# Peptides against a protein of PDB entry 7BBL, part 35

Target 1, 86 residues: chain A of PDB entry 7BBL
Amino acid sequence: IAQESLESQEQRARAALRERYLRSLLAMVGHQVSFTLHEGVRVAAHFGATDLDVANFYVSQLQTPIGVQAEALLRCSDIISYTFKP

## One batch from the design tools (peptide; made by RFdiffusion4, then SolubleMPNN)

Design b2_p9_5_s2 (from b2_p9_5, 4 letters changed)
Fold by OpenDDE base, seed 1:
Structure b2_p9_5_s2 (fold): chain B 86 residues (1-86), chain A 9 residues (1-9)
Amino acid sequence: as target 1 above (86 residues)
Amino acid sequence: PRTTDDLLA
């Protein structure tokens, strides 16, 4: 049996990671998520939804260093990482 | 404006 090319192996790996990412977004619904942003800023918020191209996270009860916002929009490009309890 | 800018303002 012929070996799969390295390129195709990498493609499958990327596809798997992308699927995992998208599934994590679904899993976040209804949970408080901790987000790590640039310059050491860390916030927590209840995840609501994202737009079709996953450019923005629509969240509620955003706890920031300068206060709490009932509703907020987080730019996905500003997020370095996030964690939540399933 | 980016969210980061708002959070750091």
Scores: peptide ipSAE 0.242, ipTM 0.844, DockQ to the pose 0.036
Fold by OpenDDE base, seed 5:
Structure b2_p9_5_s2 (fold): chain B 86 residues (1-86), chain A 9 residues (1-9)
Amino acid sequence: as target 1 above (86 residues)
Amino acid sequence: PRTTDDLLA
């Protein structure tokens, strides 16, 4: 039987992970999300939207260690992880 | 709006 190449397997794996990621972004719209950033910083905010290349998260009611920001822009590359309740 | 730069400063 034919064996799928390693390169092809990796491509499928990347595609699957990308799809899961995008679906999670869609699912968090309108929900409060807890974000873990670098240097131990943790914040919570209501997720609004992202730009087309998913470089930034547009959020509201951002709860930070030093106060609440009504509107904020979170760089996706600065986010280590996030959690939310569907 | 403010960005992550403010949070990581």
Scores: peptide ipSAE 0.255, ipTM 0.855, DockQ to the pose 0.039
Fold by OpenDDE base, seed 3:
Order: sequence, then structure tokens, then C-alpha cells
Structure b2_p9_5_s2 (fold): chain B 86 residues (1-86), chain A 9 residues (1-9)
Amino acid sequence: as target 1 above (86 residues)
Amino acid sequence: PRTTDDLLA
């Protein structure tokens, strides 16, 4: 019986999570998303797209504590979590 | 467009 190595199992797990993540990005397109940032900052915006390396989220109608921004760029590394209704 | 840097400032 061939036993898959722990490293290989972890690789498969990461691949599965990555796929789910990418699918969520596709599902976000055109929807309003609630983003939780650091320092208790919470914003809502319509998701537009990400760059190829998913380093930034390009959004519109960003509702912030200090006003609404028509267009904005959110650094993915600054996002703790997000939620949206498909 | 504005970035998260502005939001977290």
C-alpha cells in the first residue's frame, strides 16, 4: 500500500484551499463585499477585480468611516477577512 | 484611487 507523505498531504490541502479562495474571488465580482481591516476598520465596497498576483483588490463605491470613495485600491495584505452574499 | 494606506492612517 502506497502511503502519501505528510508533505504531499499538506500540498494537496493547500491546493484545495487556494482553489476555494480563487473561486470566492470570482463569486465576488459585481457584489458588495464587507472588508475587515486592521485597527477595527470596517469598509464595504463593490468588488471589481484583483491583479494577477492577487496583491490588490480594485473596488468601487468604497464606504469608509470618513466618507465614500468612488474608486479605491485595497491591499490584500491589509485585509483580515471579508464577507459577501453570493 | 485611494489605497488602504489612507484608511489606516
Scores: peptide ipSAE 0.260, ipTM 0.858, DockQ to the pose 0.039
Fold by OpenDDE base, seed 4:
Structure b2_p9_5_s2 (fold): chain B 86 residues (1-86), chain A 9 residues (1-9)
Amino acid sequence: as target 1 above (86 residues)
Amino acid sequence: PRTTDDLLA
């Protein structure tokens, strides 16, 4: 009897979560997304694209508490969560 | 373009 190892099961689970994440990025292209950053900072911006290693989000019309920026770079590591309407 | 450093610094 052959069984999938625990390590293999965990690998599949991680792969599934990664796929869901990447699909959400595709779904938000062209939409306004609300981002929650640390220290209670919340911004909204139109999602454009990411770099190959998905380290940064390239966005436009970034609405911040102090004004609007035409173009901006958001580091993924600085983002706690995001939400948008598909 | 501007970066998150502008918002979080």
Scores: peptide ipSAE 0.255, ipTM 0.857, DockQ to the pose 0.039

Design b2_p9_5_s3 (from b2_p9_5 with H5L S9A)
Fold by OpenDDE base, seed 1:
Structure b2_p9_5_s3 (fold): chain B 86 residues (1-86), chain A 9 residues (1-9)
Amino acid sequence: as target 1 above (86 residues)
Amino acid sequence: SLTTLDLLA
């Protein structure tokens, strides 16, 4: 019985993580999400949507250290982590 | 609207 290649195993792992990620995005729609950004900045916002390639987060009621923004665009590459309650 | 760049600038 031929063993699955390491590359194939890694591919399946990436696919599984991608699926979990996408499902989490769907789950957070309409919910307030806490985002950890660079330089120790933490913000909270209501998640609206992402673009097709999930490069940007479109959010509302963004609570920042300098005030609240009604609508804002968060680049996914600037987000270290996020948490929310489904 | 703001972007993450605006927040971290």
Scores: peptide ipSAE 0.122, ipTM 0.745, DockQ to the pose 0.039
Fold by OpenDDE base, seed 5:
Order: sequence, then C-alpha cells, then structure tokens
Structure b2_p9_5_s3 (fold): chain B 86 residues (1-86), chain A 9 residues (1-9)
Amino acid sequence: as target 1 above (86 residues)
Amino acid sequence: SLTTLDLLA
C-alpha cells in the first residue's frame, strides 16, 4: 500500500511538471528566450513554435556566439535550461 | 537555418 501510494504520488508529480512545462512553452511564444546549452553555450532567440512531440524548438533571430541566425532549430534534448520574461 | 549541433563542439 505504501509503495503504491508512493508511486501514485510520483506519477502525479510528473504529471504536474509536464503540465507546467507545456504551459511555459505556450507562454514563451513570441518572446525572446535565453537558452543554456551544453558546454556553456548560451543563446537567445524568439520562440516561434515546437513540433507536436515537443522535440524541437523553431526559433528566429537566434543570437549565437558566432553571429545571428534568422531561423534555427533547437533540439529540446540539447537544452539544459531556458528563461524568459512573459 | 541552423541546428543545435552547429553550436556545440
């Protein structure tokens, strides 16, 4: 019973986190977002959209260490964290 | 266009 209860609690926690994540994606639409990637790489870009399985971020005006890219595709799996101002 | 791979070493 305790094990089942713990599992249920964890499942609910994961569901809540997933919901918060999806809501953050919706909130960043049209805003400039700062992304932290691996190896200390940090970029900023305007969020456009994501694919249906949230595997990729389609962004514009990507500011990179080597220049600005008008359009770019950021793989969600390569993003450590992001921040933006709603 | 760029992909994340282009930014990572």
Scores: peptide ipSAE 0.177, ipTM 0.803, DockQ to the pose 0.038
Fold by OpenDDE base, seed 4:
Structure b2_p9_5_s3 (fold): chain B 86 residues (1-86), chain A 9 residues (1-9)
Amino acid sequence: as target 1 above (86 residues)
Amino acid sequence: SLTTLDLLA
């Protein structure tokens, strides 16, 4: 009986995580999302879209500690986590 | 507009 290699299993696992991530982005559209950034910074914003390579989040009504920004760009690499209500 | 960098600065 043939079995999948460990490397292949890991690859499938990564692919599954990537798919979940992408699906979460789709689910975020039109919703307010709470983002946890570095240095304990937390913001909330309405998700608009991402760029082609999903490197940045284009958001609106960004609620920051110093005020609300109508439109903003959040780098995905700067986001530790996010939550939202589908 | 703001960037994450601006926010974290």
Scores: peptide ipSAE 0.132, ipTM 0.754, DockQ to the pose 0.039
Fold by OpenDDE base, seed 2:
Structure b2_p9_5_s3 (fold): chain B 86 residues (1-86), chain A 9 residues (1-9)
Amino acid sequence: as target 1 above (86 residues)
Amino acid sequence: SLTTLDLLA
């Protein structure tokens, strides 16, 4: 039987990661999430939503090193990682 | 509101 190509395997892997990512976003709604940003910046905020192309995170009660921001916009490209309790 | 750019500045 024919073996699946490496490219096809990688495509499936990317699809799986994308699905996991999107599901995590859904699970984040209404929860406080800890975000790791560049330059060692770590913040916590309540996740609200993302835009259609998932380019930005709209959050509230953003706890930053310089204070709490009621509402904020976090660029997805600036987020290294995040963690939360489902 | 605040953006990531503000946080990283």
Scores: peptide ipSAE 0.173, ipTM 0.800, DockQ to the pose 0.038

Design b2_p9_5_s4 (from b2_p9_5 with H5L S9R)
Fold by OpenDDE base, seed 3:
Structure b2_p9_5_s4 (fold): chain B 86 residues (1-86), chain A 9 residues (1-9)
Amino acid sequence: as target 1 above (86 residues)
Amino acid sequence: SLTTLDLLR
């Protein structure tokens, strides 16, 4: 019985997670999303789009501790987590 | 337009 290598199993797992992540992005379009950033910073904004490599989130109506920003750019690498209601 | 860096300053 041929057994799939550990590396191949990990590749399949990453592929599945990637697909779920991308579907999550599609689901966020047009919705308000709550983002948790470093140092306990929490913001909420309407999700607009991402760039091709999903390095940045382009959002609108960003609610921050210092006020509301009409348009903003959130670096994905600075986001610890996010939540939204589909 | 604000960036993440602006928020974390």
Scores: peptide ipSAE 0.220, ipTM 0.824, DockQ to the pose 0.038
Fold by OpenDDE base, seed 5:
Structure b2_p9_5_s4 (fold): chain B 86 residues (1-86), chain A 9 residues (1-9)
Amino acid sequence: as target 1 above (86 residues)
Amino acid sequence: SLTTLDLLR
């Protein structure tokens, strides 16, 4: 019986993960999101948008350990995880 | 504005 190659299976898996990720970003729009950054830093902000290559998160009302920033740019590569209530 | 780098020192 013909079987899909391992490479093809991995490709589909990556595509599925990418889709889930993008859908989560879409669901975040307009919501307050809790972000976990490196060095144990945790912040909360309202998600606005990302750039086309999803390299940066454009957020507002960023609650940081040293105060609230009206507008901020979070590099996606610096974000370990995030949570939000849909 | 603020960037991630400003938070990670």
Scores: peptide ipSAE 0.227, ipTM 0.827, DockQ to the pose 0.038
Fold by OpenDDE base, seed 2:
Structure b2_p9_5_s4 (fold): chain B 86 residues (1-86), chain A 9 residues (1-9)
Amino acid sequence: as target 1 above (86 residues)
Amino acid sequence: SLTTLDLLR
């Protein structure tokens, strides 16, 4: 009886999470997304695209506490969570 | 344009 190694199990788990993440990015294209950032900052914006390494979110009509920005770049590392309606 | 750094400062 062969058992999958712990490392292999972790690899599959990471791959599954990555796939789910990427699918969510595809699903939110063109939709308004609510982003939760650090320090309690919440913004809403229309999702446009990400760069190839998914380091940045390129968004439009960014609604911030101080006004609306036509175009903006959100660093993925600064995003705690996001939600949207498919 | 605006970045996350602008939002969090």
Scores: peptide ipSAE 0.215, ipTM 0.819, DockQ to the pose 0.039
Fold by OpenDDE base, seed 4:
Structure b2_p9_5_s4 (fold): chain B 86 residues (1-86), chain A 9 residues (1-9)
Amino acid sequence: as target 1 above (86 residues)
Amino acid sequence: SLTTLDLLR
């Protein structure tokens, strides 16, 4: 029997994680999401969409420690984690 | 509008 290489296994694992991530983005649409950013900054916002390369989150009603922003742009690279109720 | 950078300042 043929065994899949370790590299191939890792590739599949990365692909699976990426797919899960993308599906979570789809599930977020229209929902309020809690985001954890650097330095302990935590915000909540309604998820709108991402750009084509999934570099940014376009959100609305962003609740920040200093107030609410009607619309905002969150860089995906600045997001440590997020949680939401589907 | 606001960016992530603004939040982290």
Scores: peptide ipSAE 0.218, ipTM 0.822, DockQ to the pose 0.038

Design b2_p9_6_s2 (from b2_p9_6, 5 letters changed)
Fold by OpenDDE base, seed 4:
Structure b2_p9_6_s2 (fold): chain B 86 residues (1-86), chain A 9 residues (1-9)
Amino acid sequence: as target 1 above (86 residues)
Amino acid sequence: EVTLTPFVL
């Protein structure tokens, strides 16, 4: 049996993670998402969309520690993780 | 629930 190289395995793993990520974006549309930001800040918002390069999340009803924003932009670089129910 | 981290494309 032929063994796939480590690099090839890593490539497939990255591709799988990327696909999972992209599919999650589709799954989140219209759903409330919990975002964990830096320094333990946690917010919740309804996911709307991302830009073409998936650099930002466009959300609505963003619940922050200091109030609610009807519309907001979350930079993906500011997001440590997000949780949602598909 | 699903928990993910933003992925750099």
Scores: peptide ipSAE 0.626, ipTM 0.924, DockQ to the pose 0.657
Fold by OpenDDE base, seed 2:
Formats: sequence, structure tokens, C-alpha cells
Structure b2_p9_6_s2 (fold): chain B 86 residues (1-86), chain A 9 residues (1-9)
Amino acid sequence: as target 1 above (86 residues)
Amino acid sequence: EVTLTPFVL
């Protein structure tokens, strides 16, 4: 009865979360996404792509409280969460 | 509907 080490379990958990995250990015392509940013700011935009290290979200039709930007870059560090319908 | 949080890869 071999038991997987705690470290191995944690590694698998992290890997699963990463996979889920990456799959969500694929699923979001072309969809409108609601982004919750810091300070209670919420915006909506069509998701386009990310860079290789997923540091930035490249979006279009960014709806902000003060207007719409045709194209914009959202730093992932500025995003608390995002919601979309797959 | 899916809600996620970005994290560093």
C-alpha cells in the first residue's frame, strides 16, 4: 500500500489547476469576459489572446465605466477574477 | 458560467 508523498500530491494539484487555467483561456477565445479588477472596478471585453507566460490578456471592445476601447491589454496582476460562459 | 482567478505559470 504505497502512498503518494505530500509533495507529489501538491505537485499534481498545482498541475491540475494550471491545466484548468490554460483550458479556460482556450475556451474564452472570442467570448465576452467579465473582469473584476482591483478597487472594485469591473470591465467586460472580448478575449483575444495571452502572451506566452500569460502575463497579459489581450482583449477587444473593452467596456469601462468611462468608455469603450477597441483594443486593450489587461495585466493579469491587475485581474482579481474573470467570468465567462463557455 | 465559469469564474477563475489568474495565476503565475
Scores: peptide ipSAE 0.613, ipTM 0.922, DockQ to the pose 0.697
Fold by OpenDDE base, seed 1:
Structure b2_p9_6_s2 (fold): chain B 86 residues (1-86), chain A 9 residues (1-9)
Amino acid sequence: as target 1 above (86 residues)
Amino acid sequence: EVTLTPFVL
C-alpha cells in the first residue's frame, strides 16, 4: 500500500469539510440558528437560504441587541460561527 | 448540536 501524499490527504480533508458545511446549510433550513459575530455579539434567527456561492445568509426573525428584524441579510464575512440543532 | 464556521464557496 503506497502511502498517500500529504497534499492528497489535505485535499480530501478540505473536500470533507466542504461537504459537511453544505450539508449543514440544508439541515438549517427553517431552524433557529445562533450566530456569533465579531466582538462577541450574538444573534439568533431562522435560517432561510444562502447565495449560490454562500456569500450571504438570508434569515428571518433576527433577534439583535437592538430589536427583532422580520427579514435580514447576514454577510458570511460577519459571522465567526453558527450553532444549531439538527 | 452543531457548530460550524461559514466560508464562501
Scores: peptide ipSAE 0.630, ipTM 0.926, DockQ to the pose 0.729
Fold by OpenDDE base, seed 3:
Structure b2_p9_6_s2 (fold): chain B 86 residues (1-86), chain A 9 residues (1-9)
Amino acid sequence: as target 1 above (86 residues)
Amino acid sequence: EVTLTPFVL
């Protein structure tokens, strides 16, 4: 019985994770998202969009420990994780 | 509720 190689399985898994991530970005549009940043900092904001290479998140109504910013840019490299309700 | 980590493309 021909079996798919481990390398091929890993390639499919990576592609599936990538697709899931991209679809989550679409699902977040207009929703409030909780972002976990470094040093345990947590902020909430309405997700707007990302740039084409998904290097930055453009958000609005960013609630930070020291106040609210109407519009802000979050670098993806600063984000550990994000949570939202679809 | 969905929790994800940013993905490097």
Scores: peptide ipSAE 0.622, ipTM 0.924, DockQ to the pose 0.666

Design b2_p9_6_s3 (from b2_p9_6, 5 letters changed)
Fold by OpenDDE base, seed 3:
Structure b2_p9_6_s3 (fold): chain B 86 residues (1-86), chain A 9 residues (1-9)
Amino acid sequence: as target 1 above (86 residues)
Amino acid sequence: EVTLTPRVW
């Protein structure tokens, strides 16, 4: 019996994760999201959009430890995890 | 509540 290659299994797994991630971005639009960043920093902001390759998050009402920023850019590489309520 | 992590693919 022919088995699916390890490479093919990994490709399917990555595709499934990508689809789930993109759907989560759609679900977040207009909602307040809690972002966990490096060094224990946590911020909350309303999610607006991302660029085409999801390199950056464009957010509003960013609540940081030192104040609130009306509009801000979060680099995806700075984000460890995010939480929201659909 | 949904918690996710960004991934590099």
Scores: peptide ipSAE 0.299, ipTM 0.805, DockQ to the pose 0.631
Fold by OpenDDE base, seed 5:
Structure b2_p9_6_s3 (fold): chain B 86 residues (1-86), chain A 9 residues (1-9)
Amino acid sequence: as target 1 above (86 residues)
Amino acid sequence: EVTLTPRVW
């Protein structure tokens, strides 16, 4: 009985995770998202888009502790987690 | 509600 290689299994697992993540980004479009950043900073913004490698989140109406920015860039590396209602 | 954490895969 043939068995898929460990490497192939890992590749499929990574692909599945990436697909789920990308689908979640699509679901975020136009929605307000709560972002948890480092040092306990929490912001809310409307998700617009990401770049192709999902390095940056382009958002609008970013609510920060010091005010609202109409347009802003959030680096993915600065984000601990994010929550939204589909 | 969906909560996600960016990760390196």
Scores: peptide ipSAE 0.300, ipTM 0.804, DockQ to the pose 0.610
Fold by OpenDDE base, seed 1:
Structure b2_p9_6_s3 (fold): chain B 86 residues (1-86), chain A 9 residues (1-9)
Amino acid sequence: as target 1 above (86 residues)
Amino acid sequence: EVTLTPRVW
């Protein structure tokens, strides 16, 4: 019986999390998503797409504390978490 | 409802 290395186990864990994340992006298409940003800011928007490296989120009907933007770009680095209903 | 974070990798 051979045991998988710790590094290999960690790699599998990261891969699983990454896949879950990517699948969530697919599931969000066409849905309204609540984004938690820095400084306690929370916004809601309809998810459109992301770029190849998921550096940016392209959204529509972005509801901010000040108003609604028809089209907007959210930088992934500004997002702490997101929530949606599949 | 699903809640996730971008920083998973």
Scores: peptide ipSAE 0.302, ipTM 0.812, DockQ to the pose 0.590
Fold by OpenDDE base, seed 4:
Structure b2_p9_6_s3 (fold): chain B 86 residues (1-86), chain A 9 residues (1-9)
Amino acid sequence: as target 1 above (86 residues)
Amino acid sequence: EVTLTPRVW
């Protein structure tokens, strides 16, 4: 019985995660999202769009520990995780 | 509710 190699399994897993991520971006449009950033910082914002090439989140009404920003850019590299209600 | 990370691949 042929078995998929470990490398192929990992590749499929990465592809599945990537697809899930991209679909989540679509699902987030128009929703408030809670972002967990480094150093335990958590912020909430309304999701507007992403830049898939530059890996940026364009958000509005960003609630930070130091205040609210009407418009903001979150670098995906600064985001540990995010949660939202579809 | 959905929780995701942008760095898992």
Scores: peptide ipSAE 0.305, ipTM 0.814, DockQ to the pose 0.554

Design b2_p9_6_s4 (from b2_p9_6, 5 letters changed)
Fold by OpenDDE base, seed 2:
Structure b2_p9_6_s4 (fold): chain B 86 residues (1-86), chain A 9 residues (1-9)
Amino acid sequence: as target 1 above (86 residues)
Amino acid sequence: EVTLRPFVL
């Protein structure tokens, strides 16, 4: 009996995790999210959307240490983690 | 509350 390769199994597992992640992004729409950025910076914003490759988060009412920005782009590479209430 | 981290495949 042919067994699926380890690489193929890992690929399916990653795909499943990616789907779960994308569904979580849908659940965030319109919610306030707390973002932890590098250097201990924490900001809060309302999540709007991402681009198709999820490289960027489009947010509104971004609360930063230096003020509030009505609309902003957060690069996902700048985000360590984020927290929200479903 | 849910805490998540962005990730790449």
Scores: peptide ipSAE 0.531, ipTM 0.903, DockQ to the pose 0.658
Fold by OpenDDE base, seed 4:
Structure b2_p9_6_s4 (fold): chain B 86 residues (1-86), chain A 9 residues (1-9)
Amino acid sequence: as target 1 above (86 residues)
Amino acid sequence: EVTLRPFVL
């Protein structure tokens, strides 16, 4: 039988990883997440949703070093990593 | 506990 091209295999792999990532995001909904941002800043917030292209995280109860913001938008490009308990 | 990083594929 004909084998998939390398490009096709890579595309399937990327698609699978993307789906798994998105499902992981769904698992965060409503949970408190600890975010590590640049410059050593760490915040915690409840994850709400992302936009269609997953460029931003919409969060609530954002705990920052200077106070709590009820609703906030975190750009994914500003996030180094995040941790949560599923 | 799960630790992730935002990324683009």
Scores: peptide ipSAE 0.542, ipTM 0.907, DockQ to the pose 0.677
Fold by OpenDDE base, seed 5:
Structure b2_p9_6_s4 (fold): chain B 86 residues (1-86), chain A 9 residues (1-9)
Amino acid sequence: as target 1 above (86 residues)
Amino acid sequence: EVTLRPFVL
């Protein structure tokens, strides 16, 4: 009985997880998203796009503690979590 | 409502 290698199974599993994550990002497009950042900072913004290679979120109308930024870059490494309504 | 966390795959 032919069996796929463990490594191949792991590759497929990772690919499936990545696809699911990317689809979730696509679902965010155009929606307002609440971002929880480090040091208790919470911001809200309209999600525009991601740069998948460099792990950046490009957002608009970023509501920060000190005001609204029309366009902004959020690094994924600075984000603890984000929430949106699909 | 969906909550996600950035992660590396």
Scores: peptide ipSAE 0.535, ipTM 0.905, DockQ to the pose 0.672
Fold by OpenDDE base, seed 1:
Structure b2_p9_6_s4 (fold): chain B 86 residues (1-86), chain A 9 residues (1-9)
Amino acid sequence: as target 1 above (86 residues)
Amino acid sequence: EVTLRPFVL
């Protein structure tokens, strides 16, 4: 019944968050996703894939304020949040 | 509906 170390607890928490994130990516495949970017900018696109370290989102039919791009790359660093319907 | 934030290690 030894108390789990703080470090171990944090590691499990990070692992759980990572799993949740990865599961969300799987659920997003082929779906339209609403992305909230900086300065309140919102775009919508169909999620395609990510690279191995999930640094970028490869999307299609990106709806921007000035038009639609057939294919685009969204840097995760530019994304504040994303919303979709599983 | 699900809302998440990118989680990059």
Scores: peptide ipSAE 0.544, ipTM 0.907, DockQ to the pose 0.681

Design b2_p9_7_s1 (from b2_p9_7, 5 letters changed)
Fold by OpenDDE base, seed 2:
Formats: sequence, structure tokens, C-alpha cells
Structure b2_p9_7_s1 (fold): chain B 86 residues (1-86), chain A 9 residues (1-9)
Amino acid sequence: as target 1 above (86 residues)
Amino acid sequence: EVTLTPFVL
């Protein structure tokens, strides 16, 4: 009865979360996404792509409280969460 | 509907 080490379990958990995250990015392509940013700011935009290290979200039709930007870059560090319908 | 949080890869 071999038991997987705690470290191995944690590694698998992290890997699963990463996979889920990456799959969500694929699923979001072309969809409108609601982004919750810091300070209670919420915006909506069509998701386009990310860079290789997923540091930035490249979006279009960014709806902000003060207007719409045709194209914009959202730093992932500025995003608390995002919601979309797959 | 899916809600996620970005994290560093």
C-alpha cells in the first residue's frame, strides 16, 4: 500500500489547476469576459489572446465605466477574477 | 458560467 508523498500530491494539484487555467483561456477565445479588477472596478471585453507566460490578456471592445476601447491589454496582476460562459 | 482567478505559470 504505497502512498503518494505530500509533495507529489501538491505537485499534481498545482498541475491540475494550471491545466484548468490554460483550458479556460482556450475556451474564452472570442467570448465576452467579465473582469473584476482591483478597487472594485469591473470591465467586460472580448478575449483575444495571452502572451506566452500569460502575463497579459489581450482583449477587444473593452467596456469601462468611462468608455469603450477597441483594443486593450489587461495585466493579469491587475485581474482579481474573470467570468465567462463557455 | 465559469469564474477563475489568474495565476503565475
Scores: peptide ipSAE 0.613, ipTM 0.922, DockQ to the pose 0.697
Fold by OpenDDE base, seed 1:
Structure b2_p9_7_s1 (fold): chain B 86 residues (1-86), chain A 9 residues (1-9)
Amino acid sequence: as target 1 above (86 residues)
Amino acid sequence: EVTLTPFVL
C-alpha cells in the first residue's frame, strides 16, 4: 500500500469539510440558528437560504441587541460561527 | 448540536 501524499490527504480533508458545511446549510433550513459575530455579539434567527456561492445568509426573525428584524441579510464575512440543532 | 464556521464557496 503506497502511502498517500500529504497534499492528497489535505485535499480530501478540505473536500470533507466542504461537504459537511453544505450539508449543514440544508439541515438549517427553517431552524433557529445562533450566530456569533465579531466582538462577541450574538444573534439568533431562522435560517432561510444562502447565495449560490454562500456569500450571504438570508434569515428571518433576527433577534439583535437592538430589536427583532422580520427579514435580514447576514454577510458570511460577519459571522465567526453558527450553532444549531439538527 | 452543531457548530460550524461559514466560508464562501
Scores: peptide ipSAE 0.630, ipTM 0.926, DockQ to the pose 0.729
Fold by OpenDDE base, seed 3:
Structure b2_p9_7_s1 (fold): chain B 86 residues (1-86), chain A 9 residues (1-9)
Amino acid sequence: as target 1 above (86 residues)
Amino acid sequence: EVTLTPFVL
């Protein structure tokens, strides 16, 4: 019985994770998202969009420990994780 | 509720 190689399985898994991530970005549009940043900092904001290479998140109504910013840019490299309700 | 980590493309 021909079996798919481990390398091929890993390639499919990576592609599936990538697709899931991209679809989550679409699902977040207009929703409030909780972002976990470094040093345990947590902020909430309405997700707007990302740039084409998904290097930055453009958000609005960013609630930070020291106040609210109407519009802000979050670098993806600063984000550990994000949570939202679809 | 969905929790994800940013993905490097």
Scores: peptide ipSAE 0.622, ipTM 0.924, DockQ to the pose 0.666
Fold by OpenDDE base, seed 4:
Structure b2_p9_7_s1 (fold): chain B 86 residues (1-86), chain A 9 residues (1-9)
Amino acid sequence: as target 1 above (86 residues)
Amino acid sequence: EVTLTPFVL
């Protein structure tokens, strides 16, 4: 049996993670998402969309520690993780 | 629930 190289395995793993990520974006549309930001800040918002390069999340009803924003932009670089129910 | 981290494309 032929063994796939480590690099090839890593490539497939990255591709799988990327696909999972992209599919999650589709799954989140219209759903409330919990975002964990830096320094333990946690917010919740309804996911709307991302830009073409998936650099930002466009959300609505963003619940922050200091109030609610009807519309907001979350930079993906500011997001440590997000949780949602598909 | 699903928990993910933003992925750099």
Scores: peptide ipSAE 0.626, ipTM 0.924, DockQ to the pose 0.658

